# Peptides against a protein of PDB entry 8YVU: the designs that were tried, part 176

Target 1, 39 residues: chain A of PDB entry 8YVU
Amino acid sequence: PQLCYILDAILFLYGIVLTLLYCRLKIQVRKAAITSYEK
Target 2, 160 residues: chain B of PDB entry 8YVU
Amino acid sequence: TWLTVLKKEQEFLGVTQILTAMICLCFGTVVCSVLDISHIEGDIFSSFKAGYPFWGAIFFSISGMLSIISERRNATYLVRGSLGANTASSIAGGTGITILIINLKKSLAYIHIHSCQKFFETKCFMASFSTEIVVMMLFLTILGLGSAVSLTICGAGEEL

## One batch from the design tools (peptide; made by RFdiffusion4, then SolubleMPNN)

Design b2_p25_8_s4 (from b2_p25_8, 19 letters changed)
Fold by OpenDDE base, seed 1:
Structure b2_p25_8_s4 (fold): chain B 39 residues (1-39), chain C 160 residues (1-160), chain D 39 residues (1-39), chain A 25 residues (1-25)
Amino acid sequence: as target 1 above (39 residues)
Amino acid sequence: as target 2 above (160 residues)
Amino acid sequence: as target 1 above (39 residues)
Amino acid sequence: MDEAFQFLLLLALQYLSLLLSLLNS
């Protein structure tokens, strides 16, 4: 039971980090698309 | 700037892989320190008997380290080495998942057959503990495999 | 305890999906960078 | 069996030390 909660915490943190990275990457893709359209 | 961002992402994936490997190694070490696996009857700890927590952690750690070093030095030979290491780590991860699934099935079958209603029975406690540890290791191995595959795809994309 | 395992499964699936999406997005960024360099 | 286990533990600790050294490098 305690191990399950530890795993939940690790997976939760991993999910948050991945979400933040995904958001950053998505913003970069949008910026790249805008720059390509202005050329 | 874009290359710098991609490098930071690769470094993050490498760090994640190393962290996963370290956690797996820690769990393996703790289990081996607390439990005499050699004296436990059955295949409840088959993954531990196979030494998976150790060799798997080594492969993932090496792959992650090579990925970080390759990113930092930006040398073509290091990129190829990292790609090879990540591929090897992906294979190791797949093998590890298979071993852990087999171990999990055996542990669950043991619990079901013996109708472990009394948690305080030593055998039932060991089987339950094994199941929990194997599940955790399975999740960590899948995370490591995901990281290794991601790094492999990234490295392959740089060579094209 | 059962809820913890269900949460682990959901978080695990979420992590896999995010990883795949992140990989796809990263490939798109790389393709965009290559296209911008060829211009 | 105890000696083999101690050896494995020492190897794990050495590997951990090497990893920490590489991370600090």
Scores: peptide ipSAE 0.403, ipTM 0.788, DockQ to the pose 0.028; fails the geometry check
Fold by OpenDDE base, seed 4:
Structure b2_p25_8_s4 (fold): chain B 39 residues (1-39), chain C 160 residues (1-160), chain D 39 residues (1-39), chain A 25 residues (1-25)
Amino acid sequence: as target 1 above (39 residues)
Amino acid sequence: as target 2 above (160 residues)
Amino acid sequence: as target 1 above (39 residues)
Amino acid sequence: MDEAFQFLLLLALQYLSLLLSLLNS
């Protein structure tokens, strides 16, 4: 049971980190697309 | 535009909807298989008694599949079909949320009435289990509804 | 305890999906960067 | 149960934040 909760915490943290990275990457893609459109 | 973004993510939203539906179905089947809901005192499993995990999962699955197919084939009839299915799934999701909220309230009330300090008591365990499952299903239903609504908006934008 | 394992499975699946999306987005960023470099 | 609920709540908030990010994009 303790391992399960630890795993949940790790997976949750991983999910948060991935979400943040995905958001950052999406923003970068959008910025790149805008810059490409202005050229 | 946000519509363009939604269009690009339509397949992802559809997959998410299908996944949510599958998870809900899995939870429903597990609960129905492990627990004889008919013999449990109280309405702590009212959502399961209503069959929401099953019909809701079916609606979400169909909606998600239609959304994916519509995006891939880019046929007008599929777009309309997907829009209709997503609308139906949105309605189903809203209904499901309502049912789950009612179930959650009943489960929480049950826990409060029995003053469940001892987790190992069968009644308290069942109520706690019910609340956990219902909360999980509620979140999944909200996710599914969000996906269905997003797909509906995307489909509506394509028709305009 | 069983619910915890189910939650782990869901979180794991979510993590996989996010990872795949992140990879796709990263590939898009790389493609955009390459296209920008060629211009 | 409370921890599981908190975890689910956090997951929901995370998903909502993702949706909001998608909408703002």
Scores: peptide ipSAE 0.470, ipTM 0.779, DockQ to the pose 0.048; fails the geometry check
Fold by OpenDDE base, seed 2:
Structure b2_p25_8_s4 (fold): chain B 39 residues (1-39), chain C 160 residues (1-160), chain D 39 residues (1-39), chain A 25 residues (1-25)
Amino acid sequence: as target 1 above (39 residues)
Amino acid sequence: as target 2 above (160 residues)
Amino acid sequence: as target 1 above (39 residues)
Amino acid sequence: MDEAFQFLLLLALQYLSLLLSLLNS
């Protein structure tokens, strides 16, 4: 049971980090697309 | 192409909100059906007494549905409506997180006070069960809030 | 304790989906960068 | 209490029906 809670915490943290990274990457793609459109 | 990807992401976020809402409703209905929350001593189920699983689920569901509809019809009024709904859902999610944290603290305090080493005692079992459900609800609420905020940012970007 | 395992499964699935999305997005960023370098 | 539960159940069913309708549209 304790291992389950530890796993939950790790997976939760991983999910948050991935979400943030995904958001950052998405913003970068958007910026690249805007720059490509202006050229 | 990137706009199409963004639209697909909005739909995914909307679906995530709806799913989160449905799970919250399911948990709420199960807890209310199995447990007589009114007769439970203490505020172990304060979030359920406040009806958070119900009203929170409604807000998230409406936000998700509006996001999906807005994506499909590409109407300006729907985009604004989705933005408003997502903002409201974000506020609701934040409030829900606060309520759940308070409930979690009370549940943990209850477990600590009663030194619940024996899980088979009714009171300790209820407190432990409450803690588990509240933690799950907290995770779901955080996911819902994240999706709502993401949709809000996307909607705001479309209006600019 | 059983609820913890259910949560683990959900979080695990979410993590996999996010990882796949992140990989796709990263590939898109790389393609955009290559296209920008060729111009 | 039973009436409240019935009302909540009806609301849940209506909401589910609306969701299904929106998904099918």
Scores: peptide ipSAE 0.389, ipTM 0.779, DockQ to the pose 0.026; fails the geometry check
Fold by OpenDDE base, seed 5:
Structure b2_p25_8_s4 (fold): chain B 39 residues (1-39), chain C 160 residues (1-160), chain D 39 residues (1-39), chain A 25 residues (1-25)
Amino acid sequence: as target 1 above (39 residues)
Amino acid sequence: as target 2 above (160 residues)
Amino acid sequence: as target 1 above (39 residues)
Amino acid sequence: MDEAFQFLLLLALQYLSLLLSLLNS
């Protein structure tokens, strides 16, 4: 049972980190697309 | 192509919000149907007494639906409506997290005071059950808040 | 304890989906960067 | 308790189906 809660915490943290990285990558793609469109 | 990817992401986030809302409603309905919360001593189910699983789920479901509809119809008025709904859902999620943390503290305090080593006692079982449900609801609320905030940022970026 | 395992399954599935989306987005960023470098 | 859970699950699935239908519409 304790291991299950620890696993939940790790998976939850992983999900948050992936979401943040995905958002950052999305912003970078948007900036690259805008720069390409101005050119 | 990037707009298509962004739209797919918004749809995924909206679906996640709706799913979270549905799970919260299911848990709320089960707890309210099985347990007479009004007769339970203490504030072990304070989040349920406040009706958070219901109104919070409604806010998240509306926000998710509006996000998906806004993505599909690409109408400016729907984008603004989705932004407003996501903002409201973010506020509701933050309030919900606070309520759930307070409930969790009360439940843990109850377990500590009664030295609930024997889970077969009705009161200790209820406190443990409440703790498990509150933890699940807390995780779901954090996920919902994260999705709502993400959708709010995306919607704000489209208005600028 | 059963609820914990269900939560683990949901979080695990969410993590897999996010990882796939992140990989797809990363490939798109790389393609956009290559196209921008050729111009 | 199990029957109530099953009923709630069915209601959730029905609501999800309705939501998907509304979104597909």
Scores: peptide ipSAE 0.420, ipTM 0.782, DockQ to the pose 0.034; fails the geometry check

## One batch from the design tools (peptide; made by RFdiffusion4, then SolubleMPNN)

Design b2_p26_1_s1 (from b2_p26_1, 16 letters changed)
Fold by OpenDDE base, seed 2:
Structure b2_p26_1_s1 (fold): chain B 39 residues (1-39), chain C 160 residues (1-160), chain D 39 residues (1-39), chain A 26 residues (1-26)
Amino acid sequence: as target 1 above (39 residues)
Amino acid sequence: as target 2 above (160 residues)
Amino acid sequence: as target 1 above (39 residues)
Amino acid sequence: DLLEQALLFLLYVIDLFFKLLLEKLS
């Protein structure tokens, strides 16, 4: 059971970090698309 | 730029907040219906005794609803209201996290003191169950707080 | 214990999905960058 | 009745969440 809780914490942290990274990357893609459209 | 991104995700954040609140409320109702928390020895369910799943869920739900309505109607008065609600929700979330951490510490201490090697003992089972529920509630509260803070920042950005 | 395992499964699935999405977005950003460089 | 309403509301929120998620993913 202790390992399960530790895994939960690690996976939760991983999920948050990935969500933030995904958001940042999505913003970059959108900016790139806008820049390509203006050119 | 980051404010613009947050504004675009405002509705999503509001829905996430409401969902988090609903899940918290569900956990609270299930625990209260299955277990008589008032008669359980110790402070294993201190967060539930304090009623956090209920009032916290209410605050998060109201904050989320106001955020969604504010985004849809795009009225200045709604933005201010949403900002206030999200601020209150953020404070509630912080308080909830504190309560949950305290509860978690007590639950872990209880498990340690009783050397709960036998999971099937009623006290050990209750402590373990409490720990699991509190951890889930903590995760949900962190998510709710994150959404509330994000919405607060969005609202503040719109007023500036 | 059961809730912990369920949460682990959900978080694991979420992490996998986010990783795949992140990879896709990263590829898109790279393609956009290459296209912008060629223009 | 209250439980049914709560369930319906929950389903509505879940549906909205998925719709928004899909919109975000597209």
Scores: peptide ipSAE 0.478, ipTM 0.808, DockQ to the pose 0.032
Fold by OpenDDE base, seed 1:
Structure b2_p26_1_s1 (fold): chain B 39 residues (1-39), chain C 160 residues (1-160), chain D 39 residues (1-39), chain A 26 residues (1-26)
Amino acid sequence: as target 1 above (39 residues)
Amino acid sequence: as target 2 above (160 residues)
Amino acid sequence: as target 1 above (39 residues)
Amino acid sequence: DLLEQALLFLLYVIDLFFKLLLEKLS
């Protein structure tokens, strides 16, 4: 039971970090697509 | 120096406050939609019965929005408005923490009195669920209060 | 305790989905970079 | 309709939060 709460905290943190990384990567893909279209 | 740091983070703190408020509101609406709190025996959901997730979320949301607008426009009248809103949200947050602590004590007392050895008993399950939700809301309220207090300090510093 | 396990399952699934999406997006960025370099 | 608007607002706040975090980290 205690391990479950610790796991929840770790998974929650992991989810937040992954969401941030995904947003950053999505912005990079959009910038790359715009640059490719302008060339 | 600390005031300067807080001023730089004012917009971020406002957004954090709004996000915290929205999460609290979501928890409140989910619990009210799934469970009929009025028919649950005991005061294990006293914070929900008091409507804290709703009015607290409103105060935090308004405070956060005003803080963001004040930071972006940098107008004196908006700064005063933001300061007032943040002060109100700070008071609301403190009240909310008090309510949640009382609810948590009641929930824990209920679990202790009934000696919940069987987790599958409906009453024990509801008490445990209430305790978990109240703890989560307590953490969110502390975060919201921290952001509101920080924004209040920033606003007070700008008026001096 | 049971809610904790349910939350763990949801967060775990969310983490897996985000990881897969992140990997796919990362591969797309790499492919775009290679294509831009060859031009 | 109200729920949809609330969800859209939530998404907007999340987007704003990420933008601010990215700006701070840059």
Scores: peptide ipSAE 0.470, ipTM 0.775, DockQ to the pose 0.029
Fold by OpenDDE base, seed 5:
Structure b2_p26_1_s1 (fold): chain B 39 residues (1-39), chain C 160 residues (1-160), chain D 39 residues (1-39), chain A 26 residues (1-26)
Amino acid sequence: as target 1 above (39 residues)
Amino acid sequence: as target 2 above (160 residues)
Amino acid sequence: as target 1 above (39 residues)
Amino acid sequence: DLLEQALLFLLYVIDLFFKLLLEKLS
């Protein structure tokens, strides 16, 4: 049971980090698309 | 397109594979150091009795190292060697998953048969501990297998 | 305790999906950058 | 000595993993 909670904490942290990175990357893609449309 | 992506991530996949192997080895050594598996009744530690944490870790470590070296040196003979090692690691990973699933089923069956309601009972504690460790190792094995398969596909694409 | 295992499975699946999406998004960013450079 | 070497190797692999991850993120 304790190991399960530790794993949950690690996976949760990993998920948060990936989500933040995904959001940053998505913003970059949107900016690139807008720049391409203006050309 | 997919092959290009895999090639760019080949080193990362190799490192992930090595890390997974090391974690599995650590779990194996900890369990063997803390528990005398030979004196434990039942098949709740069948994966450990089979030595999977050890030989699996060796296979994954070798495949990961070969993949990294192959990428860095970019030699044809190393690429072929890495492909072979990754294929072997993929097979080993599949076998490991099978062993872990069987172990998990046995552990769950043991818990069900003994109606483990008392947390402090040695048998129930061992069964629950085994289940937790097996689940963790199963996740790690799946990750390792994924990395090995990805590296195999990448290597096969380079051979074509 | 059982909920912990379910949470582990969900978080694990989420991590895999996010990894795939991140890879796809990274490819899109690279394609957009190449297209912008060719103009 | 073997345990220390294993620990050092593990730390090296972890460092490499994070370095690659950061490079991928940049």
Scores: peptide ipSAE 0.477, ipTM 0.803, DockQ to the pose 0.032
Fold by OpenDDE base, seed 4:
Structure b2_p26_1_s1 (fold): chain B 39 residues (1-39), chain C 160 residues (1-160), chain D 39 residues (1-39), chain A 26 residues (1-26)
Amino acid sequence: as target 1 above (39 residues)
Amino acid sequence: as target 2 above (160 residues)
Amino acid sequence: as target 1 above (39 residues)
Amino acid sequence: DLLEQALLFLLYVIDLFFKLLLEKLS
């Protein structure tokens, strides 16, 4: 049971990090799209 | 275009908040229906006795609904109506975040306090079950908090 | 213990979905960057 | 009736969530 909870914590942290990275990447895509439209 | 993308994101985040709130509410109702919390010895389910899954879910749902309504408003309402709705959603989201943080702290405290080492086998089982439910609620709460924070930031950005 | 495993499964699925989304978004960013470089 | 309405609402929210997720994935 302890290993299961540790795994949950790791997966949860991974999910948070991926969500943040996804948000950052989405912002980058938007910036790139705006720059492409202005050219 | 950027506003359109943000609107789509806000709607998704709002739906995520509502979904999280509904799941929390479902867990609360299931626990209250299946378990007689009043007859359980100890404060293992004190968070449920306080009715947090219910009132917390309600506040979180209201925040999500306001966000969705704001995103679905027509362009004619976007200038004033959307601003007002987003402001209300951001305030509600902030309140929801605060409630979620308090719940998370309480849940973590319960997980730490209700370590099964000092309980009889039956109480230990109930404590373990309670801990598992609290952990699930904690994860759901954190997901809801993330969505609420994102909505608040997006709403604040639109207001600037 | 069963609830812990269920939570692990949900978090794992969430992580996979986010990873796929991140990869797709990263490919889009790369395509946008290439298009911008060719202009 | 209330339970049925709650279930329908839940299904609607889930459907909306998946639709939005698919839209973001595309």
Scores: peptide ipSAE 0.485, ipTM 0.815, DockQ to the pose 0.032; fails the geometry check

Design b2_p26_1_s2 (from b2_p26_1, 15 letters changed)
Fold by OpenDDE base, seed 4:
Structure b2_p26_1_s2 (fold): chain B 39 residues (1-39), chain C 160 residues (1-160), chain D 39 residues (1-39), chain A 26 residues (1-26)
Amino acid sequence: as target 1 above (39 residues)
Amino acid sequence: as target 2 above (160 residues)
Amino acid sequence: as target 1 above (39 residues)
Amino acid sequence: DLLEQALLFLLYVIDRFFSLFLNKLN
């Protein structure tokens, strides 16, 4: 049971981090696309 | 093409939000069906008594649906609507997190006060169950909040 | 305890999906960067 | 209980406000 909670915490943290990274990447892609379109 | 990808991502986030909402509703309904919260002494299920699983799920569902619709229909009004709904959902999520944290604290305090070493006692079992459910709901709420915030940011970016 | 395992499964699945999406985005960013550099 | 109800009411008001805002935007 304790291991399950630990795993939940790890997975949760991982999910948050990935979400943030995904957002950052998405912003970068958008910026790159805009820049490419303006050229 | 990149816009299409972004739309797909937004749709995915919306679906995730809806799914989270549905799961929250399911948990709420299950808990309400299994446990008569009104007869439970204490504030162990304060979040449920407040109806958070229901109204929160509604907000998230609406936000998710609006997000999906906004992605499907390239209409400016829908984008704004989705942005508003996502903002509302974000606020709701934050409020929900607060409620859940308070509930969790109360549940833990209850467990501590009653020295719940015997999990087979009804009160201790209920407290532990409440704690587990609250934790799950907390995670779901955070996920929903994350999706809502993400959608809000995406929508705001489109408006700019 | 059972709920914890269910949550683990959900979080795990979510993590996998996000990882895949992140990888795709990363590839897109790289492609965009390369294209921008070639211009 | 009263606080919870007040919070729920607040959320309802917020929801209504957003709905009104959406209607105004349309």
Scores: peptide ipSAE 0.406, ipTM 0.804, DockQ to the pose 0.017
Fold by OpenDDE base, seed 2:
Structure b2_p26_1_s2 (fold): chain B 39 residues (1-39), chain C 160 residues (1-160), chain D 39 residues (1-39), chain A 26 residues (1-26)
Amino acid sequence: as target 1 above (39 residues)
Amino acid sequence: as target 2 above (160 residues)
Amino acid sequence: as target 1 above (39 residues)
Amino acid sequence: DLLEQALLFLLYVIDRFFSLFLNKLN
């Protein structure tokens, strides 16, 4: 059971980090798209 | 197109919020049906007594639905509305997290005070169960908050 | 303990989905970058 | 307990109102 809680914490942290990274990438894609339309 | 990708992402986030809300609601209903919280000593189920699973679920569901609708209609007005709804959802999520943390602290304190070496004692079992449920609810609330914040950032990015 | 396992499963699935989405976005960013260099 | 639930419900209503207000502003 303790290992399960540790795993939950790790997975939760991983999920948050991935979400943030995904948001950053999304912003980059948006910027790239805007730049492509302006050219 | 990039717009279609963004729409899919918003829809995904909205679905995530709705799913989180539904899970929270399910946990709330299960706990309320199985346990008579009013007869449990202490504030180990304070979040449930406060009805957090219910109002939180409703709030996240509304936010998620609004996000999906905003994505489907692709109107600037809806984008702003979604931004507002997601902001509200974020605030509600933060409040929920606070409540859950308080509940968790009370539950842990209860376990510590009673020196629950015997897990089979009803009080210790209830406190442990409460702790587990509160932790799960906390994770779900954080997930909901994350989705709401993500949607808020996406909406803000469209306005800028 | 059972609740912990359920949470692990949900978080694990979420992590996998986010990873896939992140990879897709990363590929899109790379494609956009390549397109910008070719123009 | 009932008072706490009422308060939470009120907070929910406020949140809904805020959401509606933001929708009107947009």
Scores: peptide ipSAE 0.417, ipTM 0.806, DockQ to the pose 0.017; fails the geometry check
Fold by OpenDDE base, seed 1:
Structure b2_p26_1_s2 (fold): chain B 39 residues (1-39), chain C 160 residues (1-160), chain D 39 residues (1-39), chain A 26 residues (1-26)
Amino acid sequence: as target 1 above (39 residues)
Amino acid sequence: as target 2 above (160 residues)
Amino acid sequence: as target 1 above (39 residues)
Amino acid sequence: DLLEQALLFLLYVIDRFFSLFLNKLN
């Protein structure tokens, strides 16, 4: 049971980090699309 | 700026692979140090008996390290090496997942057959513990596989 | 304890989906960057 | 058991070798 909670914590942290990275990447794609449209 | 962000993301994936590998190694070493697998009846620890925590962790560790080094040095030969290492790690991860699933099925079958109503019986406790460890290792292996595949796709994209 | 295992499954699935989405987005960013450099 | 581990390690080395070979072909 304790191992399950540790796994939950690790997976949760991983999910948060991936979400942040995904958001950053999404913003970059949007900026790149805008820049390409202005050219 | 975009390339810098991509490099940071790849480095993060590499670090994740290394971390996953280290955790797998830690679990393997702890289980081997605390439990004498040779004296345990059945195939409850078949994945450990096969040495998966060791060779699997080595694959992921090497893949992660090569990925990080490739990003830092930005050399074409290192990128190709990292791509190969990540591909190998992906294959190893897939194989590991298969082994762990088989182990999990055996462990669950053992628990069901012996009708482990008495949780404090040594055999039932060991089977339950093995099941928990195998599940954790399965999750870690899938995480490692995901990172390796991601790095492989990224590396392949750079070569095109 | 049962809730912990359910949470693990959900977080695991979420992690896989995010990883796939992140990979797709990263490929898009790279393609956009190459296109912007060629202009 | 030791033999099985050795076989798995050998498979690992072979996989690494093939990966390196494929990288050289590209």
Scores: peptide ipSAE 0.397, ipTM 0.807, DockQ to the pose 0.016; fails the geometry check
Fold by OpenDDE base, seed 5:
Structure b2_p26_1_s2 (fold): chain B 39 residues (1-39), chain C 160 residues (1-160), chain D 39 residues (1-39), chain A 26 residues (1-26)
Amino acid sequence: as target 1 above (39 residues)
Amino acid sequence: as target 2 above (160 residues)
Amino acid sequence: as target 1 above (39 residues)
Amino acid sequence: DLLEQALLFLLYVIDRFFSLFLNKLN
């Protein structure tokens, strides 16, 4: 049972990190698309 | 094509937010139906007494729905509406997290004070159950907050 | 204890989905960069 | 308990107001 809670914490942290990385990547894609449209 | 992909992502975030809200609401209703929280001693279920599962679920549901509608119609006014709704939901989520953390502290303190060596004692069982439910709700709330913030950032980017 | 396992399953699934989305987005960024370089 | 409920109700009203305002802008 205690191990389950530790796993939850690790998975939660992983989810947050992935979300942040995904957001950063999405912003990059958006900037690239805008730049390509202006050219 | 890129805009279409971004729209799909926004819809996914909105759906995630709604789903999170629904799960929170379901947990709240189940707990309220099975347990008479008013008769439970202590502040173990303070978040439930405050009605967080209900109002929080409503906030997240509204925010998610508005985000989906805004994305589908691609109207400027809808984008602003979604941004506002997501901002409100983000604030609500933050408040909910605070309430849940306070509840967790109280529950843990209760367990420590009563030295719950016998898990089968009614009070200790209730405290443990409360802790588990509050932790689940905390995770769901953080997930909802993350989706709302993400949608807010996306909406703000579209307005610029 | 059972609730903890359910939460783990949900978080795990969420992590997998996010990872797949991140990979897809990364591929899209690369394709966009290649297209912009050829123009 | 009553104060907490009142605060929650206030937050609900604010959220509803914002939602209505946003809907009107639509």
Scores: peptide ipSAE 0.414, ipTM 0.801, DockQ to the pose 0.017

